# Ledger of designs, part 71: peptides against a protein of PDB entry 5JXT

Target 1, 319 residues: chain A of PDB entry 5JXT
Amino acid sequence: SLLPKKEINVYIGMSEMQVKWYQKILEKDIDAVNGAGGKRESKTRLLNIVMQLRKCCNHPYLFEGAEPGPPYTTDEHLIYNAGKMVVLDKLLKRIQKQGSRVLIFSQMSRLLDILEDYCVFRGYKYCRIDGSTAHEDRIAAIDEYNKPGSDKFIFLLTTRAGGLGINLTTADIVILYDSDWNPQADLQAMDRAHRIGQTKQVVVYRFVTDNAIEEKVLERAAQKLRLDQLVIQQGRAQVAAKAAANKDELLSMIQHGAEKVFQTKGAFGTMAEKGSQLDDDDIDAILQAGETRTKELNARYEKLGIDDLQKFTSESAYE

## One batch from the design tools (peptide; aimed at target 1 Y72 T74 D117)

Design b2_p26_7_s4 (made by RFdiffusion4, then SolubleMPNN; from b2_p26_7, 10 letters changed)
Fold by OpenDDE base, seed 5:
Structure b2_p26_7_s4 (fold): chain B 319 residues (1-319), chain A 26 residues (1-26)
Amino acid sequence: as target 1 above (319 residues)
Amino acid sequence: KPEKIYLPAPENPPPYPKLLYPKFPT
């Protein structure tokens, strides 16, 4: 019997470098961030800000001139300059020790490039598929990963490329390094490991940058997922659950955590306390806190009706 | 397609602009 998947949101602080870059992104468009553009500010500009903030939450080296050099070398800086990489590095070590295999999903092919460099640096054997991967190379990568006794530990995938019906039940761990705006894309990614033929407990770790835009991306995705479920259950197919974020929603998302980012000198949360020197107890604490917050998040949206889920719940914009 | 604007590393980051959140009138 297929065991239910366990999903845990892993809330991760920004590194000092991420905070600095996040500040720079907000500062560059401060008038838009402050809502000073009013009706004149374009939705496109706000979407661009959101996209840059999401890049920052993933890795600062997604920006030109962010990588330290010359010389450009892959070293520990690749890890400690991104909170998600610090947690990933510890988590992968644990996952490997337990004899698990892992799928890592991202929306960003350029983040997979960073993760390839990381895999090489740590000596992790991996496969990769993205949107540019040829059909034949995709089949070869899947077969190489799934073969009996495969030494490939990690599969790197873009969420959408992983969505293409592939079977990866030889992995039991899924890391969503970032979230899709469409929760169904992430579910489809999880379902690559969580399928008929899976013999292990599938665990999904969703990385979420704490006190940043990604919390609002997650909340919006959870809201949409619940709305989609209720619409299906109630037969209300006409409920336009697909409404793209409006301008005010995007602005609220951009503003979330912005004050704290501007007030903070250095890193956030566990990244401020321990930096790259997280131990196994720190990881357990992060995972436990994440499991609690995941239950609370789900419980919040489970209580809401369709009419409430159609409203952007701004409550968390002022906390 | 929204052009993937890469932020160049600013050589001289401007001084931190104070977030002027409109103070809600008390």
Scores: peptide ipSAE 0.018, ipTM 0.430, DockQ to the pose 0.021
OpenDDE base, seeds 1, 2, 3, 4: peptide ipSAE 0.013, 0.006, 0.032, 0.008; ipTM 0.305, 0.341, 0.459, 0.309; seeds 1, 2, 3 fail the geometry check

Design b2_p26_8_s1 (made by RFdiffusion4, then SolubleMPNN; its pose is not in this set)
Fold by OpenDDE base, seed 4:
Structure b2_p26_8_s1 (fold): chain B 319 residues (1-319), chain A 26 residues (1-26)
Amino acid sequence: as target 1 above (319 residues)
Amino acid sequence: SEREEQRRKSIEEAKEKKKKEEEEKK
């Protein structure tokens, strides 16, 4: 029988470089961040800020002029300049040592480019598919990954490219490097490994930048998923979950953690204490804290009714 | 971009090296 998947949110502090770029993004649009634009502030401007903050949470090198160079080099700076890369680098060593194989999903093809540089730098054998990958090349990459005795350790995928009904049950670990606004897209990605033919316990690690916009993206996705489940169970098809965040929701998401980010000199959390020198105990602590916070997050939304789940208020996150 | 070109070269070199190592094992 297929074992239930284990899902763990992995809460990761920003690197010093991420904090600096996160501050710069907020400062550039400070009037919008403070709500000073009033009725004139466009939803489009707020969506752009959200997108830039999410890029920063993934990797600062997604911004023009952030990567050191020219000349450009692939070196340890690719890892230590992003909290998610520091955790990923340690986690992948553990995953490989246990004889597991891993799918890494992102919303951003440009992040897969950075992960490809990383795989080459560390000597990890990998496959890649994204939204631009031709159908034939996609089949070839899947077959190369799934073949008996495949030496391919990592599969790099965009979440949308992974959603296309492919079977990747030869992997038992799924890393969601970032989250989709639609929780169903992430579930569809997980279901590439968590499917009939899987013989191992599937573990899903969802990376979440702590004290940043990604916590609110995760909360909103969890709320939406619970709402969708309750609507299906109650047969109330008319409760169209408001698909898009309103202006005030977007503003609240942008403001989340912003004050602490402005007050921070250097890195956040475990990244401030250890930087790139995370050991196995630090990883175990991050995973255990993540497992606890994941249970707390799920328990919060399991108690809510449909009417409560329709209200995305900043206040309902603290009860 | 210059960075994308450097990436492309590094990936190509890694593929060529791997191909050569696989040919030497046969």
Scores: peptide ipSAE 0.349, ipTM 0.827, DockQ to the pose 0.211
OpenDDE base, seeds 1, 2, 3, 5: peptide ipSAE 0.340, 0.087, 0.257, 0.339; ipTM 0.827, 0.666, 0.759, 0.821

Design b2_p26_8_s2 (made by RFdiffusion4, then SolubleMPNN; its pose is not in this set)
Fold by OpenDDE base, seed 1:
Structure b2_p26_8_s2 (fold): chain B 319 residues (1-319), chain A 26 residues (1-26)
Amino acid sequence: as target 1 above (319 residues)
Amino acid sequence: MELERQRRKSIEEARKKQEEKRKKEE
């Protein structure tokens, strides 16, 4: 029988480099961030800020001129300059020692390029599929990953490319490196491993940058998912979940954690305390804290009715 | 393209050096 999947949000602090780039993004558009643009601020400008902040949460090397060089060298800097990479690097070692296999999903194909570089650097055998992968190459990659005795440890996928109904039940661990705006896309990604034919407990790790825009992306996705569930249960077809955030919602998301980011000198959380020297106990603490916060988040939305879930709760970062 | 190519080559060289170091320590 298929066991229920275990989902854990993994809350990760920014590296020092991420904090610097996050500050730079906010400072560039400080008037928009402070709401000084008012009704005149374009939704497009706010969406662009959101996109840049999400890139920063993933990896600073997604920005031109962020990578050290020339000469370009590959070293531990690829890992320690992104909080998610530091946690990923430790988590993958544990997953491999457990004899598990892992799917890693991202919204950003350019992040998969960094993850390929990382896999090569660590000597991890991997497969890759994204939106540009030809149909024949997708089949070949899936077959290579799923073959009995496959040496492929990691499958790198864009979330949307992974949504194609493929079976990857030969993996038991799913890492969502980032989240889709549509929670259904992430569920479809998880369902590649969590499907008939799975013999292991599927565990899903959702990486979330702590004290940053990604917390609000996660909250919005959780609200939407709960709303969709309640609408289905109550037969209220007319509750169109507002598919797109409004300007005020986007502004609130941008502002979340901004003050703390401006006040921070160096890295955040466990990245400030340990940096790249996270041990197995630090990872266990991060996972345990994440499991607690995940339960609290779910419990918050389970108590809300349809009318409450339709309201975006703007928590100002200045409260 | 050229930057990405140089980066990939640097990664492969760094990996080889690490593997060689590991083999010498065994």
Scores: peptide ipSAE 0.068, ipTM 0.597, DockQ to the pose 0.426
OpenDDE base, seeds 2, 3, 4, 5: peptide ipSAE 0.036, 0.062, 0.024, 0.061; ipTM 0.601, 0.638, 0.503, 0.600; seeds 2, 4 fail the geometry check

Design b2_p26_8_s3 (made by RFdiffusion4, then SolubleMPNN; its pose is not in this set)
Fold by OpenDDE base, seed 1:
Structure b2_p26_8_s3 (fold): chain B 319 residues (1-319), chain A 26 residues (1-26)
Amino acid sequence: as target 1 above (319 residues)
Amino acid sequence: SELEAQRRKSIEEAARRQKELEELAK
């Protein structure tokens, strides 16, 4: 029988470079961040800020002029300048030693480009599918990954491309490098490995930048997921969760952790303490803390009724 | 951008190297 998937949120501090870029993004639109724009502040502007902050959480090299160069060289800086890459780098070594194979999902094709450079730099063999990949090339990549004795360790996918019903049960580890606003997209992604034909325990690692916009993206996604579940269970099809955040919700999300980010003169959390020098014990501690916080997050939303889940709560369970 | 060109080059080189490795493994 298919084992239930294990889902763990992995809370990761920003690197020093991420903090600097996060500050710069907030400062550039400080009037909007402070809500000083009032009724004139466009929802589009707030969405753009959210998008930039999410890019920063993924990798600072998603910004023009962030990467050191010219010449542009792939080196350890590609890893240590992004908290998620530091954790990914350690985690992939562990996954490989375990004889596991891994799907890595992101919403950002440009992040997959960085991950390709990383795979090359580390000597990881991989496949890639994104939204631009032709149908025939998708089939070929899937077949190459799934073939018996495939030497492809990693499959890089955009979350949306992973939604296409493909079978990747030859992988047992799923990394969600970022989270979708729609939790169903992430579920569809992880269900590429968690399907009939899977013989291993599927483990899903969801990377979440701590003290940043991504915590609020995750909370909103968890809230929506619980609401969707309750609506299905109660047969109340009319309770359309407001699909899109309003201005005040977006503003609250942007403001989350902003004060701490402005006060920070370096990296956050484990990135401040260890940076790229994370060892296996540090990874175990991060995973254990993540497992605890994941249980707490789920328990928070499990207690909420439909009416409560329709209200945006700005309160982080971890503040 | 120069960065995007470099990324594309890296991807193309990676894809080539992997094909070469696959051919050598046959």
Scores: peptide ipSAE 0.045, ipTM 0.483, DockQ to the pose 0.195
OpenDDE base, seeds 2, 3, 4, 5: peptide ipSAE 0.000, 0.044, 0.021, 0.000; ipTM 0.277, 0.519, 0.383, 0.306

Design b2_p26_8_s4 (made by RFdiffusion4, then SolubleMPNN; its pose is not in this set)
Fold by OpenDDE base, seed 1:
Structure b2_p26_8_s4 (fold): chain B 319 residues (1-319), chain A 26 residues (1-26)
Amino acid sequence: as target 1 above (319 residues)
Amino acid sequence: SEREESRRKSIEEAAKKQKELEKKKK
């Protein structure tokens, strides 16, 4: 029988470089971040800020002029400048030692480019599919990954490409490097490994930048998922339509952790304490803390009814 | 961009090395 998926949110502190870039993003649009634009602030401007903050949470080299160079080199700086890369680098070593194979999903094809550089740098054999990958090349990559005795350890995918109904049951680990606003997209990605033909326990690691917008993206996604489930269970199809964040929700999400980010000199959390020097015990601690917070997050939304979930904005999570 | 070209080159070099390793294992 197919074992249930184990899902763990992995909460990761920003690197010093991420903090600096996160500050710069907020400072650039500080009037919008502070709500000073009032009714005149466009939803599009707030969505752009959200997009930039999410880029920062993924990797600072997604910004022009952030990567050191020319000359551009692939070295340890590619890892230590992004908290998610530091954790990924340690986690992949464990996954490989366990004889597991891994799917890595992102919303951002440009992040997959960084992950390709990383795979090359670490000598990890990989496949890649994104939204631009031709149908034939996609089939070839899937077949190459799935073939018996495949030496391909990693499959890099955009979450969009993962949504295409492909079977990747030869992987047992899924890393969501970032989350979709629509939790169904992430579920569809997980279900590439979690299907008939899977023989192992599928473990899903969802990377979440701590004290940043990604926590609110995750909370909103969890809320939406619970709402979608309740709507399906109760047959109330009409409720699903309010899925788009309003201006106030976007503003609240942008403001989340912003004060602490502005006050921070250096990195956050375990990234401040150890940075690239994370050991196996640090990873275990991060995973255990993540498992606890994941249970707490799920338990929070499981208790809410449809009416509560419709009223529940990110503001009420602090109480 | 210069970075994209550097990336492309690195990927191509890695792919060549991999093919050479596969040929040595046969």
Scores: peptide ipSAE 0.085, ipTM 0.664, DockQ to the pose 0.244
OpenDDE base, seeds 2, 3, 4, 5: peptide ipSAE 0.037, 0.035, 0.030, 0.033; ipTM 0.531, 0.517, 0.467, 0.458

## One batch from the design tools (peptide; aimed at target 1 Y61 E67 Y72 T74)

Design b2_p27_1 (made by RFdiffusion4)
Pose (drawn by RFdiffusion4):
Structure b2_p27_1 (pose): chain A 317 residues (1-241, 244-319), chain P 27 residues (1-27)
Amino acid sequence: SLLPKKEINVYIGMSEMQVKWYQKILEKDIDAVNGAGGKRESKTRLLNIVMQLRKCCNHPYLFEGAEPGPPYTTDEHLIYNAGKMVVLDKLLKRIQKQGSRVLIFSQMSRLLDILEDYCVFRGYKYCRIDGSTAHEDRIAAIDEYNKPGSDKFIFLLTTRAGGLGINLTTADIVILYDSDWNPQADLQAMDRAHRIGQTKQVVVYRFVTDNAIEEKVLERAAQKLRLDQLVIQQGRAQVAAAANKDELLSMIQHGAEKVFQTKGAFGTMAEKGSQLDDDDIDAILQAGETRTKELNARYEKLGIDDLQKFTSESAYE
Amino acid sequence: SRPPRTKFEIHDEEAEELEEERREEEL
């Protein structure tokens, strides 16, 4: 029995420093922010703003010249200058206290570099797979974290790094520091720990910058995830739109017994006998429209699970 | 590409004890 994973959006604010940088990004190209300029502009200008705001929502130290002036030290400012780091610090502390281990995913390798400095600063044992990591390296990194009684606690990965089918069930908590544009990428990262061999409840925490660009980014991915479900669930429809033996058999046998029983004429003919007054015609049209409504209202309401014929139906016996 | 930086480490005995207990339980 594999427990369904708990996925939680953790909505996070921004530090005072992030606001300064967030405002500068928006100011440096306020024209494009207010939707100015021609409609012919290429997508490049706006997408550059998206990248900067994404970096800003992650950590201000991703911008050069942001970290406090030289010389540079790795201290508490690494934590309190990014809202996500403040939430993560207490979250990681609580995770280790309850005997849990955690996979931390990110889109940007420069952020895992910042998380490396944090793990050394707090004394956390950790592993990293980067996507810029050789094959033999990440094999050892997987094994080191999956070793029984492992020294490690945190596993730093990029959402895409490892490839398909790698197993990290020795962890039961997943933290998505930032989200991906396609939902299947984040969903695959969660299934590093949420797969066969996982014994404990998998909990996934997704850091989202509330009232900023990442909240809006998330709604789109949730929509695209919902669209994918509808396509996959309806993937049986085109194969259904020939005729089975039973379908052909049912067409022929339908009402055949009543036909055999009949010596004279059938229904509409036996009761009225090829002569029809106005009242008889009106009853035929009223009974037909009623049947037509009930038939259409029954089938136009159905779903794929009702129309889909099982392959075992072809096993006529 | 990053300039040099002075790095500090914090020792947390309670976290080390908890990690030892966790590793013993898994073995």

Design b2_p27_1_s1 (made by RFdiffusion4, then SolubleMPNN; from b2_p27_1, 12 letters changed)
Fold by OpenDDE base, seed 2:
Structure b2_p27_1_s1 (fold): chain B 319 residues (1-319), chain A 27 residues (1-27)
Amino acid sequence: as target 1 above (319 residues)
Amino acid sequence: SRPPRKVHTVEDEELKELAKKRKEEEL
């Protein structure tokens, strides 16, 4: 029988470089961030800010002129300049040592380019599929990864390209490097490993930048998923929650943690205390804290009815 | 030397698709 998947949110502090870039993004559009534009601020402008903040949470080198150089090098700076990379680097060593294989999903193909450079730098053998990968090359990559005795440790996928019904049950670990706005896309990605033919316990690690926009992206996705589940269970098929965040929701998401980011000199949380020098005990502490916060988040939404979840989409923008 | 990671200003295909989905949900 297929074991239930274990899903945990891994809350990760920003690096010093991420904090600096996050501040710059907010400062560039400070009038929009403060809501000073009122009804005149376009939803498109707020969406652009959200996307830049999500890029920052993933890796600062997603911005033009962020990577130090020339000369451009692939070295430890690729890791320590992004909190998610610091945690990923330690977690992958543990995953490899235990004889597991891992799927890494992202929304951003350009983040997969960074992860390819990281894989080469660490000597990890990998496969890649994104939206641009030809059909034949996708089949070849899947077959190369799934073959008996495959030396491919990592599969890099865009969440959307991973959605194509592929079987990757030869992996038992899933890392969601970022989250989709649609929680069903992430579930479909997890189901590449969590499917008939899986023989191991599937563990899903969802990376979430702490004190940043990604917490609100996660909360919104969790709320939507709970609402979708309740609608199905109650047969209320007509309660199509508008999947798209309204303007006030987007503004609140942008404002979340912004003051603390402006006040911060250096990195956040464990990244400020330990930086790239995380040990196995620090990783265990991060995973345990993440498991606790994941249970708390789920328990918050499990208590809510359909009407409360619908109101909460309007009010949770202000809490 | 690997060529510098092309900072493609990828107009976020995600932003384009979010904008497309929103147009489809407003219709």
Scores: peptide ipSAE 0.066, ipTM 0.488, DockQ to the pose 0.036
OpenDDE base, seeds 1, 3, 4, 5: peptide ipSAE 0.042, 0.052, 0.049, 0.053; ipTM 0.444, 0.430, 0.418, 0.462; seed 1 fails the geometry check

Design b2_p27_1_s2 (made by RFdiffusion4, then SolubleMPNN; from b2_p27_1, 13 letters changed)
Fold by OpenDDE base, seed 4:
Structure b2_p27_1_s2 (fold): chain B 319 residues (1-319), chain A 27 residues (1-27)
Amino acid sequence: as target 1 above (319 residues)
Amino acid sequence: SRPPRIRNTVVDEEAKKIAEERKKAEL
C-alpha cells in the first residue's frame, strides 16, 4: 500500500547577502512598502515588489549585478550566499547517503540554472525539465531518470512542468525549493513521486525563508487549500474561489518581517550562528523545528470553518 | 538536448568550457 507522504516545512534564515538585497528591494520602493502611495499605489507595483522579494528568498544571483565578478566563478559562494542553498547542500548529502533519490521543484527556471551549476560543482548527476523543454526531451529525461539502475540522483523541475501527469516514483524525496501561490500546483508536484508504484516513504521538504514574505505566501496557500477541501466536502460549489490578493493583503505580506530585516546587520537564525558550517546536528534541529512549526500551522487551519477561512486575514493569523 | 543554461553566458569562460564539454559528452 502507498504510505502517506510526510510534509515538513523547512524554515531557513537568509544569508547576509540575502538580507542586504532584501533591504535594497524594500528601500527602493519604501513609499509603497509604508503604504504612503494610498489610492495611487498600483496593485501591479505591489506584485512586482512581491516577486523581487521571492527572488531574493530563492537566491541573490537572480538579480543582475548581484553575483560577484567579473570574473564569474562557480564556487562555494554559490552556496553560502543563499540560506536555501546551504540547507540544500547538507540535506542532499544526507539524502544521497540514505540511497534516496530527489525531485527539486521551483517556480523559477532561472533558479534551476543556478541548481544545474551547483549540481555540476558538487558532481551530482541530474535531469532537468522546465516550461521550455520540448516534449521529446521531456520524455527522454523522464526515461533516463526512471531507468533501472539510473545514476541520476537529482531531477530539477519547474513546478508547472512537473504538473503534466508524469510518473517519478523512482524518487522518494521531494524538495519544494519555493512555493506556488496555488497550493494545488505543489500537490501536483508531490504527486509525481507520491503515486501508485512508489515503494518508499515519500518525504516532502518545503523550503520557506524565515522572517520573510515566503511565510505569508505559505500561510495564504495553506488557507486556500483548507478552504478548497472544506468546499468540496460540504458540496458548497458556490463559494467563490478567494479572489486574487487585494492591495492590503499584498502590502501586509510585503511588510511581514521588514522591520526585523532593516534592523539586521548580518544573516538570520542558523545562518548567522553557523553560516555555511552547518553540521548534521544543525540540520536535525532545523528539521525538528520545521516539523513543529508545520504542525502548528496546520492546527491553525484545521479548526477553522468555511466562514472563518473566508474572513481570515493575514493580521488575524497572529492573534 | 538543449545545452544547460549557464547563469552568466557572456563572461564565464569556465562555464562556457563546462557547457562545451557537456555538448561533447552528449555527442
Scores: peptide ipSAE 0.034, ipTM 0.523, DockQ to the pose 0.046
OpenDDE base, seeds 1, 2, 3, 5: peptide ipSAE 0.026, 0.029, 0.024, 0.031; ipTM 0.503, 0.513, 0.497, 0.448; seed 5 fails the geometry check

Design b2_p27_1_s3 (made by RFdiffusion4, then SolubleMPNN; from b2_p27_1, 13 letters changed)
Fold by OpenDDE base, seed 3:
Structure b2_p27_1_s3 (fold): chain B 319 residues (1-319), chain A 27 residues (1-27)
Amino acid sequence: as target 1 above (319 residues)
Amino acid sequence: SRPPRTRNTVVDEEMKKIAEERKKKEL
């Protein structure tokens, strides 16, 4: 029988560079962040802020003029300037040592470009598929990854490209480097490894930038997923959650952790203490804390009814 | 000086070669 997948949210502090860029994004639109725009604030402006904050959570080099240079190099700065890269770099070493193989998903093809440079820099053999990959090249990549004795350790995918019904059961680890607004897209990505033909315990690591907008993206996705499940179970298919966040929801998401980000000098959490010098114990502590917070998050939404799950209250995340 | 970070094409080129080799074997 297929073992149930383990899902662990991995809560990761921002690097010093991420904090600086996160502050800069908020400061640029400070009136919108403070809600001073009121009814005049466009939903489009708030969505743009959300998108920039999510880019910052992934990697600061997604912004023009962020990468140090000239000269532009591929070096350790590619890792230490993003909290997710620091954790990824240590986690991949462990995964490889265990004889596991890994799928890495992102919403952002430009993040996959950074991950390609990282893979080359670390000497990891990889495959890549995104939305622009030709059909034949996709088949070649899948088959090269899945072949017996494949030396390809990593498969880099955009979440949507991974949704295409492909079988990647030759991987047992899934890393969601970021989350989709639609939790079903992430589930479909996980199901590339967690499918008939899998012989190992599938483990899913969902990277979440701590004290940032990504926590609220995750909470909203978890709420939606639970609502979708209850609606299906109760036969109330018409009660689909409004898929699109309203202005107040977007504003609340932007404001989440913003004060602490403004007060922070340097990095967050383990990134402030250890930076790129995470050891195995630091990784175990991050994973254990993540497993606990994952259970707490799930338990919160499991107790809610359909009517509660339809209400987005900022307070229901803190009660 | 390397321009601002550009996509690495090494793996794309590898996958294209593999795809081309497969087409040649199916012929």
Scores: peptide ipSAE 0.291, ipTM 0.827, DockQ to the pose 0.085
OpenDDE base, seeds 1, 2, 4, 5: peptide ipSAE 0.064, 0.043, 0.051, 0.253; ipTM 0.492, 0.494, 0.418, 0.819

Design b2_p27_1_s4 (made by RFdiffusion4, then SolubleMPNN; from b2_p27_1, 14 letters changed)
Fold by OpenDDE base, seed 1:
Structure b2_p27_1_s4 (fold): chain B 319 residues (1-319), chain A 27 residues (1-27)
Amino acid sequence: as target 1 above (319 residues)
Amino acid sequence: SRPPKKVHTVKDEEMEEIKKKLQEEEL
């Protein structure tokens, strides 16, 4: 029988470089961040800020002029300049030592380019599929990954390209490097490994930048998913959550952790304490803290009815 | 030979596609 998947949110501090870039993004649009634009602030401007902050949470090298060079080199700086890469680098060593194989999902094809450079730098053998991958090349990559005795450790996928009905049950670990705005897209990605033919316990690690916009993205996705489940259960198809983040919701998401980011000199949390020198105990502590916060998050939404979940779209503006 | 290192800047087109998908999921 297929074992239930274990899902763990992995809360990760920003590197010093990410904090500097996050500050720079907020400062560039400080009037919008402070709500000074009021009703005149365009939803498009707020969405642009959200997208820049999400890029920063993924990797600072997604911005022009952020990568050190010329000359442009692949070195340890690719890892230590992004909190998610520091955790990923340690976690992949553990996963490999356990004899597991891993799917890594991202929303951003350019992040997969960084992960390719990382895989080559660490000597990890990988496959890749994104939205631009031809159908025949997708089949070839899947077959190469799934073949008995495949030496491919990692499969790099864009979340939506990986969602296209493929079977990757030869992997037992799923890393969501970033979250889709639609929680159903992430579930579909997990279901590539968590499907009939899986023989191992599937574990899903969802990377979430701590004290940043990604926490609010996660909370909103969890709210939406719970609301969708309750609507289906109650047969009330008409209570489609107003899926559209209003301007106030987007503003609240942008403001989340912004003050602490402005006050921070250097990196955040475990990234400030250990940086790239995270050990196995530090990873265990991060995973245990993440498991606790994941249970707390789920327990918060499990107690809420449809009417409460609809109100929470309004109250999340004041915390 | 290792392929030349790519600059990892997200293209504006990819950002607009992500924004479009975000808007479609919001509708």
Scores: peptide ipSAE 0.052, ipTM 0.655, DockQ to the pose 0.020
OpenDDE base, seeds 2, 3, 4, 5: peptide ipSAE 0.021, 0.048, 0.020, 0.019; ipTM 0.513, 0.684, 0.636, 0.532; seed 5 fails the geometry check

